# Ledger of designs, part 15: peptides against a protein of PDB entry 6FBK

Target 1, 90 residues: chain A of PDB entry 6FBK
Amino acid sequence: EDTGVRVELAEEDHGRKSTIALRLWVEDPKKLKGKPKDNGAIEFTFDLEKETPDEVAQEMIESGFFHESDVKIVAKSIRDRVALIQWRRE

## One batch from the design tools (peptide; made by RFdiffusion4, then SolubleMPNN)

Design b1_p12_6_s3 (from b1_p12_6 with E5V K7R K9T)
Fold by OpenDDE base, seed 4:
Structure b1_p12_6_s3 (fold): chain B 90 residues (1-90), chain A 12 residues (1-12)
Amino acid sequence: as target 1 above (90 residues)
Amino acid sequence: KPKRVFRVTPKP
């Protein structure tokens, strides 16, 4: 299901590190319950071994990027991309 | 815990 939130690698993944650089942005704001405060791409690192999409999404909410009611949709977008990256590594 | 670093850049 399309979350309206896109997540891509911000760097080439060589499959050597447990951390990856990601870029996240809203493509379809109609999918969100709230209105995001920013209109850019959010870049961040994600530790494949230590962090979870839900935790990162929550931190984005705390930073004011999204409304709290959209935490799950943001988390899902991150989760789906992370899963895809992990599948490609295997 | 330290605050996560987020960098905002133009959308691709």
Scores: peptide ipSAE 0.732, ipTM 0.923, DockQ to the pose 0.928
Fold by OpenDDE base, seed 3:
Structure b1_p12_6_s3 (fold): chain B 90 residues (1-90), chain A 12 residues (1-12)
Amino acid sequence: as target 1 above (90 residues)
Amino acid sequence: KPKRVFRVTPKP
């Protein structure tokens, strides 16, 4: 399902590190229940072995990027991209 | 827990 939130690699992935750099931004705000506070791309590091998309999404909410009502859709967008990256590594 | 670092840049 299209979450309206886009997540991409912020660096080339050679499949060697357990951490990856990601960039996340809103592509279709109509799919969100709340209104994002910013209109930029959020860059962050994600540890494939230690972190979860839901944890990162919660931290984005706490930082004020998204409304609480959109935590699950944000988490899903991260999860879907991470899954694709992991599948490409295998 | 440490505060996560988020960097905001222009959309690609």
Scores: peptide ipSAE 0.738, ipTM 0.925, DockQ to the pose 0.932
Fold by OpenDDE base, seed 2:
Structure b1_p12_6_s3 (fold): chain B 90 residues (1-90), chain A 12 residues (1-12)
Amino acid sequence: as target 1 above (90 residues)
Amino acid sequence: KPKRVFRVTPKP
């Protein structure tokens, strides 16, 4: 399902590193329960071996990017992109 | 744990 949150690679992935640079932003704010304060793209590094989408989503909320009620939708958007990246690496 | 680094840029 479309989460209304888009996640893309912030750099070209050659499948050589365990870390990837991601960019996340809201495309459809109506799908979120809370209203995100910033309308920019959030860039961050994600370790494919050590980190989880749920952890990163929680940290985004703690940083004030999203309401706590939207942790799962944010985590799902990251998870879906990460899965796609991993599938493409194989 | 150390605070995660987030950088905000304009939307693509």
Scores: peptide ipSAE 0.733, ipTM 0.924, DockQ to the pose 0.939
Fold by OpenDDE base, seed 1:
Structure b1_p12_6_s3 (fold): chain B 90 residues (1-90), chain A 12 residues (1-12)
Amino acid sequence: as target 1 above (90 residues)
Amino acid sequence: KPKRVFRVTPKP
C-alpha cells in the first residue's frame, strides 16, 4: 500500500551496523489527513535492534512534522522501508 | 527522555 510518504537510506548500507541513516519525505500529500508542515526531507538515525517505526513516528509528531492522525501511516512508511532493508541484509 | 535528533534537508 502506498502511504504517500517515501523513506530511503541517507547513507549506503553495508549491513554491518545495527543503526542506519534514513531520510523521509512526503511524496503524495493527498494520502495524509493532516497537512505536512515542512517540505523537506527528514533525516534521522534508526536502530534496527532497539527502536520501532511507531516510536519514531510518535517522535516526529511530537516534533510537529505531522499531524497526530497520521502517526500510523508515517510509522507504516518507515516499517516498510526497514523491512526491505532487513530483507536485503539476508 | 532525550529528544530525537531530526535534520531537515532538501528533498532529493
Scores: peptide ipSAE 0.735, ipTM 0.924, DockQ to the pose 0.909

Design b1_p12_7_s2 (from b1_p12_7, 5 letters changed)
Fold by OpenDDE base, seed 1:
Structure b1_p12_7_s2 (fold): chain B 90 residues (1-90), chain A 12 residues (1-12)
Amino acid sequence: as target 1 above (90 residues)
Amino acid sequence: RKKRKFKVLPIP
C-alpha cells in the first residue's frame, strides 16, 4: 500500500541504538486528504522501544505539518519504515 | 508532555 509519504533513515543504522533519526516527506500529495502546507523533509528521532508511529504522527499534526484526517496515513508510512528497519536489524 | 523537536530540511 503506497501512502504517498516517504520515510527514510537520516543516519546510518548500526543496529545499536534504540533511537533512530528519520526523515519524512510527501512524495505524492494526491494520496493525502489534506493539503500539506510545507514541502520539506521533516527530520525527527524515533525511539524504537518507547514510541509508536501513531503517537508521532499525531504530534506532527499538532505541529501543523499535516491535516488531522491524514493521521493514519502518516502513521502507516512511519510504521512501514520502522518495521523494515527492525526486520533488517534481525 | 514535552513538545517533540522537528527539523525541516530540503527534500533529498
Scores: peptide ipSAE 0.745, ipTM 0.919, DockQ to the pose 0.900
Fold by OpenDDE base, seed 3:
Structure b1_p12_7_s2 (fold): chain B 90 residues (1-90), chain A 12 residues (1-12)
Amino acid sequence: as target 1 above (90 residues)
Amino acid sequence: RKKRKFKVLPIP
C-alpha cells in the first residue's frame, strides 16, 4: 500500500550499527487526512533494536509535523522502510 | 521523556 510518505536512508548501511539515519518526507499529500505544516525532509536516527515505528510517528505528531489522524500511516511508512533494511541485512 | 532530535532539510 502506497502511504504517500517516503522514507530513505540518510547514510550508507554497512549492516554493522544498531542505529540508522533516516529521512522522511511527503510525496503525495492527498494520501494524508491532515495537512502537513512543512514541506521538508525530516532527518532522524532510528534504533533497530530499541525503538518502534509507532513510537517515532507519535513523536513526530507531538512535534507538530503531522495531524494526529495520520499517525498510523506515518508509522507504516517507517515500518515498511525498516523492514526492507532488515531484510537486506539478513 | 527526552525530546527526539528532528532535523528538517530540503527534500532530496
Scores: peptide ipSAE 0.745, ipTM 0.919, DockQ to the pose 0.889
Fold by OpenDDE base, seed 5:
Structure b1_p12_7_s2 (fold): chain B 90 residues (1-90), chain A 12 residues (1-12)
Amino acid sequence: as target 1 above (90 residues)
Amino acid sequence: RKKRKFKVLPIP
């Protein structure tokens, strides 16, 4: 499902390290329940071994990027991209 | 818990 939140690699992935750089931004704000505080691309690292999309999404909310009601949709967008990256690493 | 670093950039 299209979450309206886009997540892309911020770096080339050679499939060699467990940490990846990602960028996340709102592509379709109508899919969100709340209104994002800004409309930029959020760049962050994600540890494929130690971190979860849900906890990262929660941290984004705590940082004020999204409303708490959008934790699920943000987490899903991260999860879906991470899954694609891991599948390509096969 | 360490505070996560977020960097905001223009949308690509």
Scores: peptide ipSAE 0.745, ipTM 0.919, DockQ to the pose 0.915
Fold by OpenDDE base, seed 4:
Structure b1_p12_7_s2 (fold): chain B 90 residues (1-90), chain A 12 residues (1-12)
Amino acid sequence: as target 1 above (90 residues)
Amino acid sequence: RKKRKFKVLPIP
């Protein structure tokens, strides 16, 4: 299901590091319950072995990027991209 | 807890 939130690699993935750089931004704000404060691409590092999409999404909410009611949709967008990256590494 | 670094850039 389309979350309206897009997540892409911010770097070329050679499949060697447990850490990747990601960029996340809103493509369809109508899919969100809250109104994002910023309309930019959020760049961040994600540890494929130690971190979870839900924890990162929660940190984004705490940083004021999204409303608390949208934590699950943000987490899902990260999860879906991370899963795709992991599948490509296998 | 260490604050995660988030960098905001223009949408690609």
Scores: peptide ipSAE 0.744, ipTM 0.919, DockQ to the pose 0.887

Design b1_p12_7_s3 (from b1_p12_7 with P2K E5K H9L)
Fold by OpenDDE base, seed 4:
Structure b1_p12_7_s3 (fold): chain B 90 residues (1-90), chain A 12 residues (1-12)
Amino acid sequence: as target 1 above (90 residues)
Amino acid sequence: KKKRKFKILPIP
């Protein structure tokens, strides 16, 4: 399902380290219940071994990027991209 | 709790 939130690698993934740089931005704001304050790409690191998409999404809400009601849709967007990256590493 | 670093950039 299309979350309206896009997540891409911010760097080339050589599959060597457990941390990756990601960029996340809203492509379809109509999919969100709240209105994001910023219309930019959020760049952040993600530890493939230690962190979860839900935890990172919650931190984005705490930082004021998204409404609390959108935590699951944000988490899903991260999860889907992370899964794809993991599959490509295998 | 340490605050995560978020960098805001133009949408590619």
Scores: peptide ipSAE 0.734, ipTM 0.913, DockQ to the pose 0.873
Fold by OpenDDE base, seed 3:
Structure b1_p12_7_s3 (fold): chain B 90 residues (1-90), chain A 12 residues (1-12)
Amino acid sequence: as target 1 above (90 residues)
Amino acid sequence: KKKRKFKILPIP
């Protein structure tokens, strides 16, 4: 499903590190229930071994980037990208 | 609970 939220690698992945840099931004705001306060790309690190997409999404909500009603769609966008990265490593 | 670092950049 198209979440309207795009997540990409902020660096080349050589498959060696457990931590990756990601960038997340809204492509289609109509897919969200709330209105994001900013229209930029959010860059952050993600630990493939220790962190979960839902946890990171919750932290984005707490930081005021998204409305609480959109936590699951944000988490899904991160999860889908992370899964793709892991599949390419295997 | 450590505050996560978020950096805001222009959309690629």
Scores: peptide ipSAE 0.733, ipTM 0.914, DockQ to the pose 0.898
Fold by OpenDDE base, seed 2:
Structure b1_p12_7_s3 (fold): chain B 90 residues (1-90), chain A 12 residues (1-12)
Amino acid sequence: as target 1 above (90 residues)
Amino acid sequence: KKKRKFKILPIP
């Protein structure tokens, strides 16, 4: 399902590191319950071995990027991209 | 707990 939140690699993935750089931004704000404060792309690192999409999404909410009611949709957007990256690595 | 580093950039 299209979450309206886009997540892309911020770097080329050579499949060598457990940590990847991601970039996340809102593509369709109508799919969110709240209104994001910023209209930029959020760049961050994600540890494929140690971190979860839910944890990162929660931290984004805590940082004020998204409304608390959108934590699951944000987490899903990250999860979906991470899954694709992992599938490509296999 | 260390706060996660977030960098805001223009949307590509």
Scores: peptide ipSAE 0.734, ipTM 0.914, DockQ to the pose 0.905
Fold by OpenDDE base, seed 1:
Structure b1_p12_7_s3 (fold): chain B 90 residues (1-90), chain A 12 residues (1-12)
Amino acid sequence: as target 1 above (90 residues)
Amino acid sequence: KKKRKFKILPIP
């Protein structure tokens, strides 16, 4: 399912660290219920062992990047990328 | 609540 939100690695993943740098941005704003505050790419670190996509998405909403009703779509976009990264590390 | 660091950049 296309969320309209893109998430990519902000660095090369050598599979050694528990933390990775990610970059997230909106490709299709029509798929969101609210209007994003910014039109840039959000760069952040994600701990593969300790953090969850839902927690990070909630923090983005609390920071004002997205509307509260879009937390699940943002979380899904992060989850899909994280799952792919973890799969490639096997 | 956890304070997360976010960096805003131009879209690649």
Scores: peptide ipSAE 0.732, ipTM 0.915, DockQ to the pose 0.856

Design b1_p12_7_s4 (from b1_p12_7, 5 letters changed)
Fold by OpenDDE base, seed 2:
Structure b1_p12_7_s4 (fold): chain B 90 residues (1-90), chain A 12 residues (1-12)
Amino acid sequence: as target 1 above (90 residues)
Amino acid sequence: RPKRVFRILPKP
């Protein structure tokens, strides 16, 4: 499903670390219930072993990047990318 | 726990 939120690796993944750098930005704001500020892309580190997409999404809400109503769609966008990365590592 | 660090990359 196209969430309208794009998540990509911010670095090359050699499959050696449990942490990865991700970059997230809104590609289609129509898919979101809220109206996020268009300040560009958000970069952050994600620990594949210790963290969850839902936690990160919630932290983005708390930081004011997205409306609370969009927490699930943001989490999904992160989850989908993380899944792809993990699949490639297998 | 400390707050997560988010780095904002402004649009060109």
Scores: peptide ipSAE 0.712, ipTM 0.910, DockQ to the pose 0.751
Fold by OpenDDE base, seed 4:
Structure b1_p12_7_s4 (fold): chain B 90 residues (1-90), chain A 12 residues (1-12)
Amino acid sequence: as target 1 above (90 residues)
Amino acid sequence: RPKRVFRILPKP
């Protein structure tokens, strides 16, 4: 399902590190309940072994990037990309 | 815990 939030690798993934650099941005703001400011893309490191998409999404909310009502959609966006990356590593 | 680092890449 299209969340309106896009997540991509910010680096080449050689499948060797447990951490990856991700880039996240709003592609379709109509899919979100809140009205996030389009400030561009957000880059961050994600630990594939220790962190969860939901926790990272919560931290984005706390940082003011998204409205609390959109935490699940943001988390899903991260989860879907992470899952794809994990599948490619196998 | 320490605050997560988010790097903003401004929209051109």
Scores: peptide ipSAE 0.712, ipTM 0.911, DockQ to the pose 0.739
Fold by OpenDDE base, seed 3:
Structure b1_p12_7_s4 (fold): chain B 90 residues (1-90), chain A 12 residues (1-12)
Amino acid sequence: as target 1 above (90 residues)
Amino acid sequence: RPKRVFRILPKP
């Protein structure tokens, strides 16, 4: 499913660290219910062992990046990328 | 809990 939100690695993944740097940005705002500000990409660290996409998405909402109605689609975008990274490591 | 750090990278 195309969430309209792009999530990519902000660094090369050598499969050694439990933490990774990610970049997230809106590619298609029509897919979102809210009207997020297009300020560019959001870069952040994600702990593959301790953190969850839903938790990080909620923190983005609290920080004002997205409307609360879009928390699940943002979480899905992060989850999908994290899953791909995990699959490549296996 | 500590506030998560989000770094904004403005569009060129």
Scores: peptide ipSAE 0.711, ipTM 0.911, DockQ to the pose 0.749
Fold by OpenDDE base, seed 1:
Structure b1_p12_7_s4 (fold): chain B 90 residues (1-90), chain A 12 residues (1-12)
Amino acid sequence: as target 1 above (90 residues)
Amino acid sequence: RPKRVFRILPKP
């Protein structure tokens, strides 16, 4: 599923630490229910062992980056990238 | 809990 939200590594992943740096931005705003700001990419750290995509997505909404109705699509975008990273590590 | 830090990287 194409969420219209892109998530990429902000650093090279050597597969050694549980914390990674990610960048997230909107590629296709029509896929979102709300109208997110087009201010560029959001960079953040993500702990692969302690944090969940849903929690991070919720925090993004609380910070005003996305509408609450888009929490699940944002979370999915993060989840999908995290899954790929995890699979490549194994 | 502490507020998560989000860094904004503006478009070129």
Scores: peptide ipSAE 0.711, ipTM 0.910, DockQ to the pose 0.749

Design b1_p12_8_s1 (from b1_p12_8 with K3P L8V K9L)
Fold by OpenDDE base, seed 2:
Structure b1_p12_8_s1 (fold): chain B 90 residues (1-90), chain A 12 residues (1-12)
Amino acid sequence: as target 1 above (90 residues)
Amino acid sequence: KPPRVFKVLPKP
């Protein structure tokens, strides 16, 4: 499902480390229940072995980027990208 | 737990 939230690699993935840089931004704000800050893309590090999309999404909400009602949709967007990255690493 | 670092890029 299209969450309206886009997540891409902020760097080339050589499959050498468990930590990757991701870039996240809202493509379709209508798909979100709350109103996120009108900012550009958000870049952050994600550890494929230690962290979860849900935890990172929660941290984004705590930082004020998204409303708590959108935690699951944000988490899904991260999860989908992470899954794709892991698939390509296989 | 230290706060996560988020880099906010400028909107085009």
Scores: peptide ipSAE 0.728, ipTM 0.924, DockQ to the pose 0.761
Fold by OpenDDE base, seed 3:
Structure b1_p12_8_s1 (fold): chain B 90 residues (1-90), chain A 12 residues (1-12)
Amino acid sequence: as target 1 above (90 residues)
Amino acid sequence: KPPRVFKVLPKP
């Protein structure tokens, strides 16, 4: 499903490290219930072994990037990209 | 639980 939130690798993944750099931004704000900040992409690191998309999404809400009602949508966006990255590593 | 670092890039 198209969440309206895009997540991409901010670096080339050689499949050797557990930590990756991700870039997240809103492509279609109409798919979100709240009103996210109108800014560029958000870059952050993600530990494939220790962290979860839900935890990172919640931290984004707490930082004021998204409304609490959109936490699951943001988490799904991260999860979908992470899953794709992991599948490509296998 | 340290605060997560989020680097906000400028919107083109």
Scores: peptide ipSAE 0.729, ipTM 0.925, DockQ to the pose 0.771
Fold by OpenDDE base, seed 4:
Structure b1_p12_8_s1 (fold): chain B 90 residues (1-90), chain A 12 residues (1-12)
Amino acid sequence: as target 1 above (90 residues)
Amino acid sequence: KPPRVFKVLPKP
């Protein structure tokens, strides 16, 4: 499903470390309930072994990037990308 | 936990 939020690797993944760099941005704001800040992509690190998409999404809300009503759609976007990265590491 | 670091890039 198209969340309207895009998540990509911010670096080349060689499959060596548990921490990866991700880049997240709004591609289609109409799919969000709230109005996110109109800024560029957001880059952050994600630990594949210790962190969860829901936790990171919550932290993005607390930082003011998205409205609390959009936490699940943001978490799904991160989860979907992380799953693809993990599957490619097989 | 310490606050997560978010790097905001300029809008193209």
Scores: peptide ipSAE 0.729, ipTM 0.925, DockQ to the pose 0.773
Fold by OpenDDE base, seed 1:
Structure b1_p12_8_s1 (fold): chain B 90 residues (1-90), chain A 12 residues (1-12)
Amino acid sequence: as target 1 above (90 residues)
Amino acid sequence: KPPRVFKVLPKP
């Protein structure tokens, strides 16, 4: 499903460390219930072993990037990219 | 818990 939120690697992944840098931005704001900030991409680190997409999404809401009603769609966007990265490492 | 670091990039 197209969440309208895009997540990409902010760095080249050599599959050697458990932490990765991700870049997240809104491609289709119509897919979101709330009105996201009209800024550029958000970059952050993600620990593939210790952190979850849902936790990170919640932190983004708390930081004011997205409305609370969009926490699950943001989490899904991160989850889908993380899964792809993990599959490529195997 | 300390707040997560988010780097906000400028809009292209």
Scores: peptide ipSAE 0.728, ipTM 0.925, DockQ to the pose 0.781

Design b1_p12_8_s2 (from b1_p12_8, 5 letters changed)
Fold by OpenDDE base, seed 1:
Structure b1_p12_8_s2 (fold): chain B 90 residues (1-90), chain A 12 residues (1-12)
Amino acid sequence: as target 1 above (90 residues)
Amino acid sequence: RPPRVFRVLPKP
């Protein structure tokens, strides 16, 4: 499903590190329950072996980027991109 | 644990 939240690699992935840099931003705010801050992309690192999309999404909520009710949709956006990255590494 | 580092980029 289209979450309205886009997640992309912030760097070229050569498949050699467990840590990747990601950028996340809202493409369609209508798909979110809350009203996210109207700013640019949020850049962060993600450890493919130690971290989960749900944990990172929760940390974004705590940082005030998204409403608490949107934690699952944000997590899904991250999960979907991470899955694609992992599939390409096979 | 320490808070996660988020870098907020400017909107184009």
Scores: peptide ipSAE 0.737, ipTM 0.927, DockQ to the pose 0.796; fails the geometry check
Fold by OpenDDE base, seed 3:
Structure b1_p12_8_s2 (fold): chain B 90 residues (1-90), chain A 12 residues (1-12)
Amino acid sequence: as target 1 above (90 residues)
Amino acid sequence: RPPRVFRVLPKP
């Protein structure tokens, strides 16, 4: 399902470390329930071994990037990208 | 825990 939120690698992944850099931005705000801030891409690190997409999404809400109603859709977008990265590593 | 660092990049 297209969440309207895009997540991409901010660096080349050689599959050697557990920490990766990601960029997240809204492509289709109509798919969100709340009104997101009109920002550019949000760049952050993600530990594949220690962190979860849901936790990071919650932190984004707390930082004011998204409305609480959209936490699950944001988490899904991160989860989907992380899964692809892990699948490509195997 | 400390707040997560989010770097906001400018829109093109």
Scores: peptide ipSAE 0.737, ipTM 0.926, DockQ to the pose 0.779
Fold by OpenDDE base, seed 4:
Structure b1_p12_8_s2 (fold): chain B 90 residues (1-90), chain A 12 residues (1-12)
Amino acid sequence: as target 1 above (90 residues)
Amino acid sequence: RPPRVFRVLPKP
């Protein structure tokens, strides 16, 4: 399912570190219930061993980037990208 | 825990 939120690697993944740099932005705001800030992209690190998409998404809500009703759609966007990265590492 | 660091980039 297309969440309208895009997540990409902000750096090359050499498969050596447990932490990766990600870039997230809204491609289709109509998919969201709330109205996010008009940002080009949000960059952050993600620890593949210690963190979860749901926790990071919740932190984005707390920071004011998204409405609380969109936490699951944001989390799914992160989860889908993380899963793809992990598959490529195998 | 400390707040997560988010780097906000400008819209192109």
Scores: peptide ipSAE 0.735, ipTM 0.926, DockQ to the pose 0.785
Fold by OpenDDE base, seed 2:
Structure b1_p12_8_s2 (fold): chain B 90 residues (1-90), chain A 12 residues (1-12)
Amino acid sequence: as target 1 above (90 residues)
Amino acid sequence: RPPRVFRVLPKP
């Protein structure tokens, strides 16, 4: 399902390290309950072994990027991309 | 745990 939030690799993944750089941005704000900041992409690192999409999404809420009501949609966006990355690595 | 670092890139 299209969440309206896009997540992409900010670097080429050679499958050698557990930490990856991700870039997240809103493509369709209509799919979000809250009004996100009109920013560009948000870049961050994600540890495939230690961190979870839900935790990162919560941290984005705390940082003021998204409304609390959108935590699940943001988490799903991250999760879906992470899953694809992991599938490609396997 | 220290706060996560988020780098906001400029909007194209």
Scores: peptide ipSAE 0.736, ipTM 0.926, DockQ to the pose 0.811

Design b1_p12_8_s3 (from b1_p12_8, 4 letters changed)
Fold by OpenDDE base, seed 1:
Order: sequence, then C-alpha cells, then structure tokens
Structure b1_p12_8_s3 (fold): chain B 90 residues (1-90), chain A 12 residues (1-12)
Amino acid sequence: as target 1 above (90 residues)
Amino acid sequence: KPPRVFRVLPKP
C-alpha cells in the first residue's frame, strides 16, 4: 500500500550491523491527514533489533514533523522499508 | 528518555 511517505537507506547496507541510517520524506502529502512540514528528507538511525516503527513514528510526532493522526501511516512506511531490508539480508 | 536525533535535510 502506498502511504505517500517514502523511506530509503541513507547508507549502503552491508548486512553487518543491527543499526542502519534511514531517510524519510513525504512523497504525496494528500495521503496524510495532517499538514507535514515542507522539508527535505529526515535522517535518523534505526536499530533493527531494539526499536520499532511505531516508537520512531511516535517520536517524529512529538518532534512536530507529522500530525498525531498520521502516526500509523508513518509507522507503516518505516515498517515496510525495514521489512524489505531484513528480507534482503536473508 | 532523551529525544531522538533527527537530521533535517534541505529540500531540493
């Protein structure tokens, strides 16, 4: 499902460490309920073993990047990319 | 818990 939020690796993944760098940005703002900031990509680290997409999404809300009503769609965007990365590591 | 570090890049 297209969430309108794109998430990509900010670095090349060699599959050797549990922490990865990600970039997240709004590709289609019409898919979101709130009005996200008109920024470029947001870079952050994500621990594949300890952190969850929901937790990171919540922290983005608290930081003011997205409206609270969009927490689940943001989390899904991160989850989908993380799952893909993990599948490629197999 | 300390706030998560987010690096905001400039929009092209």
Scores: peptide ipSAE 0.724, ipTM 0.922, DockQ to the pose 0.753
Fold by OpenDDE base, seed 4:
Structure b1_p12_8_s3 (fold): chain B 90 residues (1-90), chain A 12 residues (1-12)
Amino acid sequence: as target 1 above (90 residues)
Amino acid sequence: KPPRVFRVLPKP
């Protein structure tokens, strides 16, 4: 399902480190319940072994990027990309 | 836990 939120690698993945750089941005704001900040993209690191999409999404809410009602859709977007990255590593 | 670092990029 299209969440309206896109997540991509911000760097080339050589499959050696557990930490990756991700870039997240809103492609379709109509998919969100709240009004996100009007920025280009948000870049951050994600530890494939220690962190979860839900926790990172919650931190984005706390930072004011998204409304609390959209935490699950943001988390799903991160989760879906992380899954693809892990599948490619195998 | 320290706050997560987010790098905000300007839109084109």
Scores: peptide ipSAE 0.724, ipTM 0.922, DockQ to the pose 0.758
Fold by OpenDDE base, seed 2:
Structure b1_p12_8_s3 (fold): chain B 90 residues (1-90), chain A 12 residues (1-12)
Amino acid sequence: as target 1 above (90 residues)
Amino acid sequence: KPPRVFRVLPKP
């Protein structure tokens, strides 16, 4: 499902580190319940072994990037990208 | 727990 939130690698993944850099931005704000600030992409690191998309999404909410009602859609966006990255590593 | 670092890039 298209969440309207895009997540991509912010760096080349050589499959060596458990930590990766991700870039997240809103492509279609109509799919979000809240109205996030009109910012550019958000870059952050993600530990493939220790962290979860839901936790990171929650931290984004706490930082004021998204409305609390959109935590699950944001988490899904991160999860989907992480899954693809893990798939390519296998 | 330390706050997560988010880098906001400028909008094109």
Scores: peptide ipSAE 0.723, ipTM 0.922, DockQ to the pose 0.770
Fold by OpenDDE base, seed 3:
Structure b1_p12_8_s3 (fold): chain B 90 residues (1-90), chain A 12 residues (1-12)
Amino acid sequence: as target 1 above (90 residues)
Amino acid sequence: KPPRVFRVLPKP
C-alpha cells in the first residue's frame, strides 16, 4: 500500500555488508494523520541484522519528525523498502 | 541507548 512516505537507498548496495544508508521523505502528507515537518529527505543508517523498522520509526518520532499517531505508517515504509532490499540480495 | 543520527537534507 502507498503510505505517502518514500524510502530509498542513499548508496549503491552490493549486498556485502549488514549496514545500509537510507533516505526517507514525505511524498503525500495527506496520507499521514499528523503534520510532519516540511523537511527534505532524512538520511540514516540501518543495520539489517540488529535493528527493526518500528524502533527506527519510534526514534524519528522522538526526534520530532512525525506525530506519534503515524509511527506504524513510517515503520511500514521502512519495512517495505528493507524487505525489497533483502529480496534483491537473495 | 545513544541518540540516533538523522541527517536532514535540503528540500529541492
Scores: peptide ipSAE 0.725, ipTM 0.923, DockQ to the pose 0.799

